# Peptides against a protein of PDB entry 7RZF: the designs that were tried, part 9

Target 1, 358 residues: chain A of PDB entry 7RZF
Amino acid sequence: PFQEEHLKQLYKIVPIKDIRNLYVTFPIPDLQKYYKSNPGHYLGHLIGHEGPGSLLSELKSKGWVNTLVGGQKEGARGFMFFIINVDLTEEGLLHVEDIILHMFQYIQKLRAEGPQEWVFQECKDLNAVAFRFKDKERPRGYTSKIAGILHYYPLEEVLTAEYLLEEFRPDLIEMVLDKLRPENVRVAIVSKSFEGKTDRTEEWYGTQYKQEAIPDEVIKKWQNADLNGKFKLPTKNEFIPTNFEILPLEKEATPYPALIKDTAMSKLWFKQDDKFFLPKACLNFEFFSPFAYVDPLHCNMAYLYLELLKDSLNEYAYAAELAGLSYDLQNTIYGMYLSVKGYNDKQPILLKKIIEKM
Target 2, 358 residues: chain A of PDB entry 7RZF as posed
Amino acid sequence: PFQEEHLKQLYKIVPIKDIRNLYVTFPIPDLQKYYKSNPGHYLGHLIGHEGPGSLLSELKSKGWVNTLVGGQKEGARGFMFFIINVDLTEEGLLHVEDIILHMFQYIQKLRAEGPQEWVFQELKDLNAVAFRFKDKERPRGYTSKIAGILHYYPLEEVLTAEYLLEEFRPDLIEMVLDKLRPENVRVAIVSKSFEGKTDRTEEWYGTQYKQEAIPDEVIKKWQNADLNGKFKLPTKNEFIPTNFEILPLEKEATPYPALIKDTAMSKLWFKQDDKFFLPKANLNFEFFSPFAYVDPLHSNMAYLYLELLKDSLNEYAYAAELAGLSYDLQNTIYGMYLSVKGYNDKQPILLKKIIEKM

## One batch from the design tools (peptide; made by RFdiffusion4, then SolubleMPNN)

Design b1_p8_7_s1 (from b1_p8_7, 5 letters changed)
Fold by OpenDDE base, seed 5:
Structure b1_p8_7_s1 (fold): chain B 358 residues (1-358), chain A 8 residues (1-8)
Amino acid sequence: as target 1 above (358 residues)
Amino acid sequence: SIEFGRYP
């Protein structure tokens, strides 16, 4: 466990690669025994969320951050870490203090809203789906993994413990959230801009770094993080599948797609799955336009259109991805291509959202 | 994104 002297520290680290990263780390208690409620996963889900009103959405809007990852990490026995990691833009590197302020504003929002049972339920449902339809792992890797986790879980639960949430524990969520405070923070900034400005070398890899105490005034600024009205809890994920029924194979099922609709404006082919027997579907749409590639101007306009469309759909893309749905939009020489893939139950919802934005 | 599971 870190002593007080190890808290409120800033590390400036020189990378080998040209990368800019910020790590905001909090020591937390060992949560292993709470795997049935997994409060760290709950917080990681919210802090790492990418939807409207999320931490990432706001930091992206400022032009400071490209990506964000949040979650718990194992430390040594008896303690863990909660880490928020962001990929910094060049501008973001100049605004690290403000980025961290926004992190604490979001954390403060989570405190103000309190633990939400519906969010826990979504996490539970998502994990249950992931478990139920988990792809086959390589036997050797799987056996080794199971052998490793037998040290942590009862034998009867070892297969399910990492996936199946069973208990909503708002008290534990609040307990972990209470550890996510400025007085407990360790900050690491990774950038080549620190080259020649370091005074220490890490013993194992020869990484050059500088360690500094975070000024008390900065800590106080973060402690006084107010509620930022731009931060909101995510909306309910409408893409979470609930129907997993697999329809029986039709007697006339063909090994190839059959033409089931033929009109002047559209052709539709269908093939029922006869191999995987999963509650999944792939919807592929080819749109044809005589104007798509008529000249360089139209080609560029079509490209820009799809980029704008993708941008407008970003708010749904993350929620869909979490629920095992994906979409793809591409320019083709004849027009555009749209695909929707994943669990079939909520595909119509995602498709409708896409079409409404077109 | 959420890094699900034990961070290595």
Scores: peptide ipSAE 0.049, ipTM 0.739, DockQ to the pose 0.162; fails the geometry check
Fold by OpenDDE base, seed 4:
Structure b1_p8_7_s1 (fold): chain B 358 residues (1-358), chain A 8 residues (1-8)
Amino acid sequence: as target 1 above (358 residues)
Amino acid sequence: SIEFGRYP
């Protein structure tokens, strides 16, 4: 584990690629033995959330961050890390201290709200669904994976251990949250802007970097992170499937889509799944407009419309994706294409949200 | 590692 001397350090790293990343790392205890509760998963879910009132939503609204990833990472035997990684904008690179302040404000919000059993239950349900309907893997890869994880889990649980949550442990969540403090932070900023400003070279890859102590004043600013009223816990995920009923095959099921509705304004084709027998569906919509591709202006307007629509749907898309739903919107020469895929139970909800935004 | 968030 890192000693105190290794904490409160800032690393300025020169990448080979033109990337701007911020890594905020906290040493945490080895949580492997707590896989049935997985407190790191709980915190990663919340910190990495993309919905309204999330850390990412706020940082994105300020134009500082494009993407955010949060979660636990294995270090070595006996210790782990919790890492918050963000993709920085050029502006965000100038506001790293403020970004980290917002991270601590969000963490403070999590402390103030305390562990939420309903959030754990959602994680449990999501993981259970993922386990139950896990796609078939190639046997060779699967066996190799299982052989690897046998080092960590009992034989009887090896298939379920990575998925099934069993125990809500608020004490462990609080324990991990207690490690997510400014005094325990390691910060790495990755940017080409540090080229020629580094004094060290990493031995293995020749990566140029500079190590600096984070000023005590900055640590104190982060320690004094107040509650930011913009941060909220996510709402319950309405897209989590609860109905997994597989309808019986129709007697007249055709191997190809059958036209089941034909009107002046719409045609509908239907094909029942006769192969996979999963509680999933693919809804595909083609919208026709004679104006969509009539000239370059209309084409660009149609494109812009879809980009704006996608942007407006981003928050819902995240919750849907977590629940195993996806959508796609594309321009076509005839108009636009919409697809909704995944568990059929909550597809109508997602579809409705999309249509309401259109 | 359990990571949450969208990967580009």
Scores: peptide ipSAE 0.022, ipTM 0.648, DockQ to the pose 0.689; fails the geometry check
Fold by OpenDDE base, seed 2:
Parts: C-alpha cells; sequence; structure tokens
Structure b1_p8_7_s1 (fold): chain B 358 residues (1-358), chain A 8 residues (1-8)
C-alpha cells in the first residue's frame, strides 16, 4: 500500500498521442471479498453517472470535460484503487484544481445523502439482466477468463460472481467513501503541453513525467469542499426491463417484413423474430420531409437540428444505454432516420421521450 | 475492474 509520502502527489505526464486526461486516484482496501455487495460498483455507478445532477453533467456544462469514467481498479494483492478519469478539454486543462474540487463536492454529496438501497437495487437489476441475456463468448477466451477468476471466487459462484449482487452493505459503501478524501489523492495529468517541462523518465516505456507535491492549501480547499446544489442523485432508471416475455411465433410469420399499416401519412412493416427469440426489438422510423435536402442551408439546418436533438437526449440516452436500450438518429436525403433497439419492454418509454424532444 | 461511463 502507498505510504503517506506517496499520497497528495501530482504527476504531469507527456503522452505520445495528443490526448488530455486527468486521473484522480485513491488507494482503497481490497474489496474482492465483498463481491456480493460490491461497494466499489455502487460508487462507480454514481460517480460515473451521466444524467442530470451528475458530476459529468456539471463538468461538461462548464466546458472542462468531455467524458468521465469512475470505478475501482485492481492493484496488487491486498489493495485496490478507485479512479476517476476524465477527458479534458483545452479549457479543462487550465481548471484541473476546480475539476477536482467538483469531484470532492460530488463525493461530499454522496456522504450527505448516505447509501441508497434503491440505487443498489438498480445495480443489482441491471447486472441480473446483463447476466441473464449475456451474449455467447468464444470458448477459448471464455475458458481463459474463467480460469483467471477461479482464483478469486468459489467454483459454484464463478459464473455469477461478477454480475449478481446479493447484499446491500451501507457500511462498506461508507467505508470506501471514507477513503475518497483529498489527503489520500494521487493526481495524474496527461498532456503534450508538459513536453520539455519534465525531469524524469519512466524506465519501461520511456514516458516523460514530472512529480510534484500538491500544495497543502490546495488539499485544504478540497477538504473544505461544500455541497454544490447542482449535484443530485440520479432519478430512478425507468428503462430497466422487467418484462422478458417472448410472444409465440405467429403461424403465418413471414421471413420478410409484412405491411401491416398503410395510410396517406404512414406505412408500417412488421417482422416477428424467428431466429433469436430474445425479448428485444428493433424499431426503425424513416421521416420524410421535402425540406430536408432542398438546398445547402436546409441540409445544414437539418443536420444541426439532429445534433441539438441528440444533445438534448443525452440524459435519457445514458440511462437507456445502462438498461440495454439504444437509439440512433441520422440525416437522410429524404429527411431523418430514427432507430430504437434493445429490450422491448421499455422501448415505448424511450420512443416517447425522443418524440417529445423532437 | 468496474468502470462506469459511456467510453472508457
Amino acid sequence: as target 1 above (358 residues)
Amino acid sequence: SIEFGRYP
């Protein structure tokens, strides 16, 4: 485990690629034995959330961050890391201290709200769905994976241990949250802007870097992170499927889509799944507009419209994606194309939200 | 490792 001298350190790293990343790392206890409650998964779900009131939503609104990933990472035996990784904008690179302050404000919000059993239940349900409808893997890869995880899990649980949550343990969630403190932080900033400003070279890859102690005043600022009223726990994920019924194949099912509705304003084709027998559907909509491609201006306006629409749907898209739903919006020369795919149970909800934003 | 976010 890291000693005190290894904490509160800032690393400035020169990448080979033109990337800007921030890694905020906390040493945490080995959570492997707690796989049935998986407190790191709970915290990763919340910290990495992309919905309204999330850490990412706020940092994006400021133009500082493009993407955010939060979660636990394995270390060596006996310890792990919790890492918050963000893709920085050029402006975000200038506001790293403020970005980290916002991280601690969000963590403080999580402490103030305390562990939520409903959030755990959502994680449990999501993982159960993922397990139940897991795709077939290549035997060689699967066998190798199973062989690896047999070191960590009982044989009888080896298939389920990575997915199935069993126990809500608020005490363990709080224990991990107590490790996510400024005094325990290790910060790495990755940017080409540090080229020629480094004094060390990593032995294995030749990566140039500089190591600095984070000033005590900065640590104190982060320790005094107040509650930011913009941060909120996510709302319940309404897209989590609960009905997995597969309707029987119709006797007259055709191998091709049949026209089931024909009106002046709409045509509808339907094909029942005769191959996969999954509780999933693909909804495809083609919208026709004579104005979509009439001239370059209208074409660009149609493009801009879809980009704005996608942006406005981003909050729902994340929750839907977690629940195994996806959508796609594309411009066509005739208008626009919408696709909604995934578990059929909650597709109407997602479709309704898309149409309401249009 | 468990990571959350769209694009790890």
Scores: peptide ipSAE 0.021, ipTM 0.644, DockQ to the pose 0.611
Fold by OpenDDE base, seed 3:
Structure b1_p8_7_s1 (fold): chain B 358 residues (1-358), chain A 8 residues (1-8)
Amino acid sequence: as target 1 above (358 residues)
Amino acid sequence: SIEFGRYP
């Protein structure tokens, strides 16, 4: 376990690759015994959320961060870490202190709101869906994984323990949240900009780094993180499937898509799943426009249009992705291609949102 | 490791 001397430390690390990353790490208790409630998952879900009012949304809006990952990570036996990792922009590298301030502001927002049972329920439902419709894994990998987790879970639960949430434990959520404090922080900044500014070399990989104590003034600044009104809890995920009905195979089901509608403006092909029998569908739309590829200007305009469209859909994309829905938009020489894939129950909702943004 | 966020 990290002692006090290991806390409030800043590591400046020189990468081999031209990457800019920030790691904000908190030592936390071993949560393995709490797998049925998984408070670290709850916090990771919220801190790592990408929707409106999220930490990432705000940091992106400032141009400081491209991506954010939040969650618990195993350490050694008897302790874990909670890590917030961000991919930094060049500008973000200059604002690391402010980025971390925003992290603590978001954490403070979570404290102020308290544990939300509905969020836990969403996590539970998402995980249950993921478990129920889990893809077949390669036997070797799966066996090795199971063998590993047998050390942590009862034999009867070994298959379900990583997925099925059973208990809402607000006390444990608060306990973990209480460890996410500036006095407990370890910060690592990874950037080539530290080349020639390091004084230590890591023994095993030869990684150059500098270790510094975080100034008390900076720690105090983070401790005094106020409530930032831009941070909000996510809205309920409307894309979580609730209907898993599989329709019977039609007697005349063809092994290939059959034309089921032919009009002057549209053709519709349909193929029923005759192999997987999953409550999933793939909706593919090809839009034809004579203007899409008529000249370089129109081609570029069509490209820009799709990029803007994708950007405008970002608010929904993450929630949909969590729920096992995905979309793809691409330009074609004939126009545009749209694909919506995943659980069929909520595909109409996602499709409607896409079409409304178009 | 339950990491939430889009994996880069």
Scores: peptide ipSAE 0.021, ipTM 0.656, DockQ to the pose 0.649

Design b1_p8_7_s2 (from b1_p8_7, 4 letters changed)
Fold by OpenDDE base, seed 1:
Structure b1_p8_7_s2 (fold): chain B 358 residues (1-358), chain A 8 residues (1-8)
Amino acid sequence: as target 1 above (358 residues)
Amino acid sequence: SIEFGRYS
């Protein structure tokens, strides 16, 4: 386990690849026994959220970060880590202290709001969907995986333990949050910019690095992180499917798409699933415009329009993706193509959002 | 993104 001497340390690491990463790591207790409540997943879901008011949204708005991942990672026996990892821009590399300040401001927001049962319920529902409709794994790999996790879970629960949440434990969420403090932090910055500025070499891989103590003044700055009004809890995910009914195959079902509507302005083709029997659908729309490709100006305007449309839909994209929905928008020589895929239950909601932004 | 090592 990390002793006090290992805390409040900064590592500057030289990568082989041209990457810029920040790792903010917190030692936490072993949470394996709490798999039924999974407080680490709850916190990872919120800290790693990509919607409006999220940590990532703010850091992206400043041009400092491209991607963010938050969650628990297994350590040695008896302890784990909670890690917040971000992909840094060149500008972000210059603002690491401020990025970490924002992390602690978000964590402080989570403390102020307290554990939310509705958020836990969403995590539970999402995991249940993922479990129920997970793809078939290769038998050999699956067996090996199951054999490995038998060390952690009862035999009766080994198939479900990684997915099914059962208990809302606000006390455990608060316990983990109490470990996410500046006095308990380890920071690693990975960048080629540290080449020639390191004084140590890692024994196993030959990685060059420099280790420094984080100044007390910086720790105090992070400890005094105020509430930032830009940070908000996510809204409820409206795309989480709740209806998984499989409609019976129609007697007149054809193996190929049938034309079910033919008008002057539209044609509609339909094929019922006769193979997979999943509560999923694929909606494809082709829009035709005589102006889409008449000249270079119109072509570029059409491309710009779709880019702006995609940007305007970013607020829904992450929530939809979490819920197993996706959309695609493309320019064609004839106009525009839209595809909506995933669980059929909430596809109309996503489609409506897209149309409203168009 | 949510989790580092839950399924590793």
Scores: peptide ipSAE 0.020, ipTM 0.610, DockQ to the pose 0.199; fails the geometry check
Fold by OpenDDE base, seed 5:
Structure b1_p8_7_s2 (fold): chain B 358 residues (1-358), chain A 8 residues (1-8)
Amino acid sequence: as target 1 above (358 residues)
Amino acid sequence: SIEFGRYS
């Protein structure tokens, strides 16, 4: 485990590739024994959330960050890490201290709100769906993976342990959250901008880096992180499927799409799944407009329209994706293409939202 | 050793 001397450290690292990354790392206790409650997953879900009021949403709005990942990582035996990793913009590289401040503001928001059972339930449901409808893996890889995790889980639970949550443990969530403090932080900034400004070389890969203590004033600033009113817990994910009924094959089911509706304004083809028997559907819509491709101006306008539409739908995209739903919008020479894919149960909800934004 | 890996 890291001693006090290893905490509150800043590492400036020179990458081989032209990348800009920030790693904010906290040492945490070993959570392996708590796999049934998985408090690290709970926190990772919230900290890594991409919806409105999320940490990422705010950092993107500032133009500082492109992507964010948060969660637990295994360390050596007996301890783990919680890591928040962001992809930095050029501007973000200049605002690392402020980015980390926002991280602690969000963490403070989580403390203020306390553990939410409904969030746990969503995680449980999402993981259950993922487990139930998990794609087939290559047997060799799967067997090797299972063999590896047999050291951590009872034989009876080895197949389910990584997916099925069973216990809401707010005490454990709070325990982990209590470790996510400025006094426990290790910060690494990865950027080519540090080239020629380093004084150490890593022994294994020859990575050049500089290690510095984070100033006490900066630590104090992070410790005094207030509640930022822009941060909010996510809303309930309305896209989580609850109905997994598979309808029986129709007797007259054709191996190709059948025209089931033909009007002056629309044609509809339908094909029932006769191969996979999953509670999923693919909805494809082609919209035709004589104006979509008539001249360069109209083409550009159509393009801009779709970009704006996609932007307006971004608030739903993440929640839908988590729930196994996706959509795609594309310009065509004839107009516009819309696709909605995934679990069929909540597709109408997503489709309705898309149409309402159109 | 300082290892940097993307977390998922």
Scores: peptide ipSAE 0.018, ipTM 0.581, DockQ to the pose 0.101
Fold by OpenDDE base, seed 4:
Structure b1_p8_7_s2 (fold): chain B 358 residues (1-358), chain A 8 residues (1-8)
Amino acid sequence: as target 1 above (358 residues)
Amino acid sequence: SIEFGRYS
């Protein structure tokens, strides 16, 4: 484990590629033995959430961050890391201290709210779905993977251990949260802007970097992170499927889509799945408008409309994606195209939300 | 590693 001298350090790293990244790293205990509760997964889910009131939502609204990833990462034997990684904008690169302050504000919010069993249950359900409907992997790769994870899990659980959550352990969540403190932080900023400003070279890849102690005043600022009223826990994910019933094949099932509705205003084609037998569906909608492509103005208006629509749907997109639902909106020369794919159980909910925003 | 968030 890192000693105190290794904490509260800032690394300025020069990348080969023109990228701007911030890594906020916390040493945490080895959580491998707690795989049934997986407190790191719980925290990663919340910290990495993209919905309203999330850390990313706030940082994005300020124009500082494009993407955010949070979670546990394996270190060496006997310790792990919790890492929050963000893709920085040019403006964000100037506000790293403030970004990290917001991270600690969100973490403080998590402390204030305490561990939520319903959040754990959602994670459990999502993972169970992922496990149950996991795609077939190539046998060779799968075998190699299983062989590797046999070092970590009992033989009887090796297939399920990475997916199935069993125990809500608020104590472990709190334990990990207690490690996510400014006094335990390691910060790495990756930017070409540090070129010519470094004094060290990494031995393996020749990466240029500078190491600095984070000033005590900055640490204190982060320690005094208040509750930011903009941060909220996610709402319950309404898109998590609960019904996985597969309807029996119709006796007259055709190998091609059949026209099941034909009206002046709509045609509906239907094809039942006769191959995969998954509780999934693909809903494809083509909307026709004689005005969509009549002139450049209308074309641009149609484009802008879809962009605005997509933007308005962002709040649902992440939750839907987590639950195995996706949507796509595209302009066509005839109008617009909408696709909704994934588990069929909650597709009507997503579709309704899309239509309400249209 | 368990990571959450969108990958670019």
Scores: peptide ipSAE 0.019, ipTM 0.623, DockQ to the pose 0.640
Fold by OpenDDE base, seed 3:
Structure b1_p8_7_s2 (fold): chain B 358 residues (1-358), chain A 8 residues (1-8)
Amino acid sequence: as target 1 above (358 residues)
Amino acid sequence: SIEFGRYS
């Protein structure tokens, strides 16, 4: 386990690849025994959220971060880590202290709001869906994985333990959240900008790095992180499927799409799933416009339109993705292509939102 | 132990 001397440390690491990453790591207790409540997943879900009012949303708005991942990671026996990892922009590399401040502001927001049972329920539902409709894995890989996790879970639960949440444990959420403090932080910055500025070499891989103590003043700044009014808990995910009914295969089902509607303005083709029998659908829309590709100006306008449309849909994209829904918008020489894929139950909701933004 | 291997 990390001793006090290992905390509040900053590592400047030189990568081989031209990447810029920030790792903010907190030692946490071993949460394996709490897999039925999985408090680390709860916190990872919120900290790693990409919707409005999220940590990532704010950091992106400042141009400091491209992507963010938050969650628990296994350590050695008897302890784990909670890690917040961000992909830094060039500008973000100059604002690492401020980025971490925002992380602690968000964590403070989570403390202020307290554990939310509805968030846990969403995680539970999402994981249940993921488990129920899990894709087939390669037997070799799956067997090896199962063999590995047999050390951690009862035999009866080995297949479900990584997915099915059973218990809302606000006490454990608070316990983990209490470990996410500046006094417990380990920071690693990965950038080529540290080349020639390092004094140590890692023994195994030859990675060049510098280790420094984080100044007490910086720690205090993070400890005094206030509530940032820009941070909000996510809204309820309206895209989580609840209906998984599979309609029986029609007697006259064709192996190819059949024209089921033909009007002056639209043609509708339909093919029922005769192979997978999943509560999923693919909705594909091709919009035709004589103006879409008439000249370079219109072509560029159509492109810009879709980019703006996609941008306007960002608020829904992440929530939809979490719920197993996706959309795609593309320009075509004839106009526009829209695809909505995933669980059919909430596709109309996503489609409606897309159309309303159009 | 910081696993630096992922950065190489």
Scores: peptide ipSAE 0.012, ipTM 0.577, DockQ to the pose 0.066

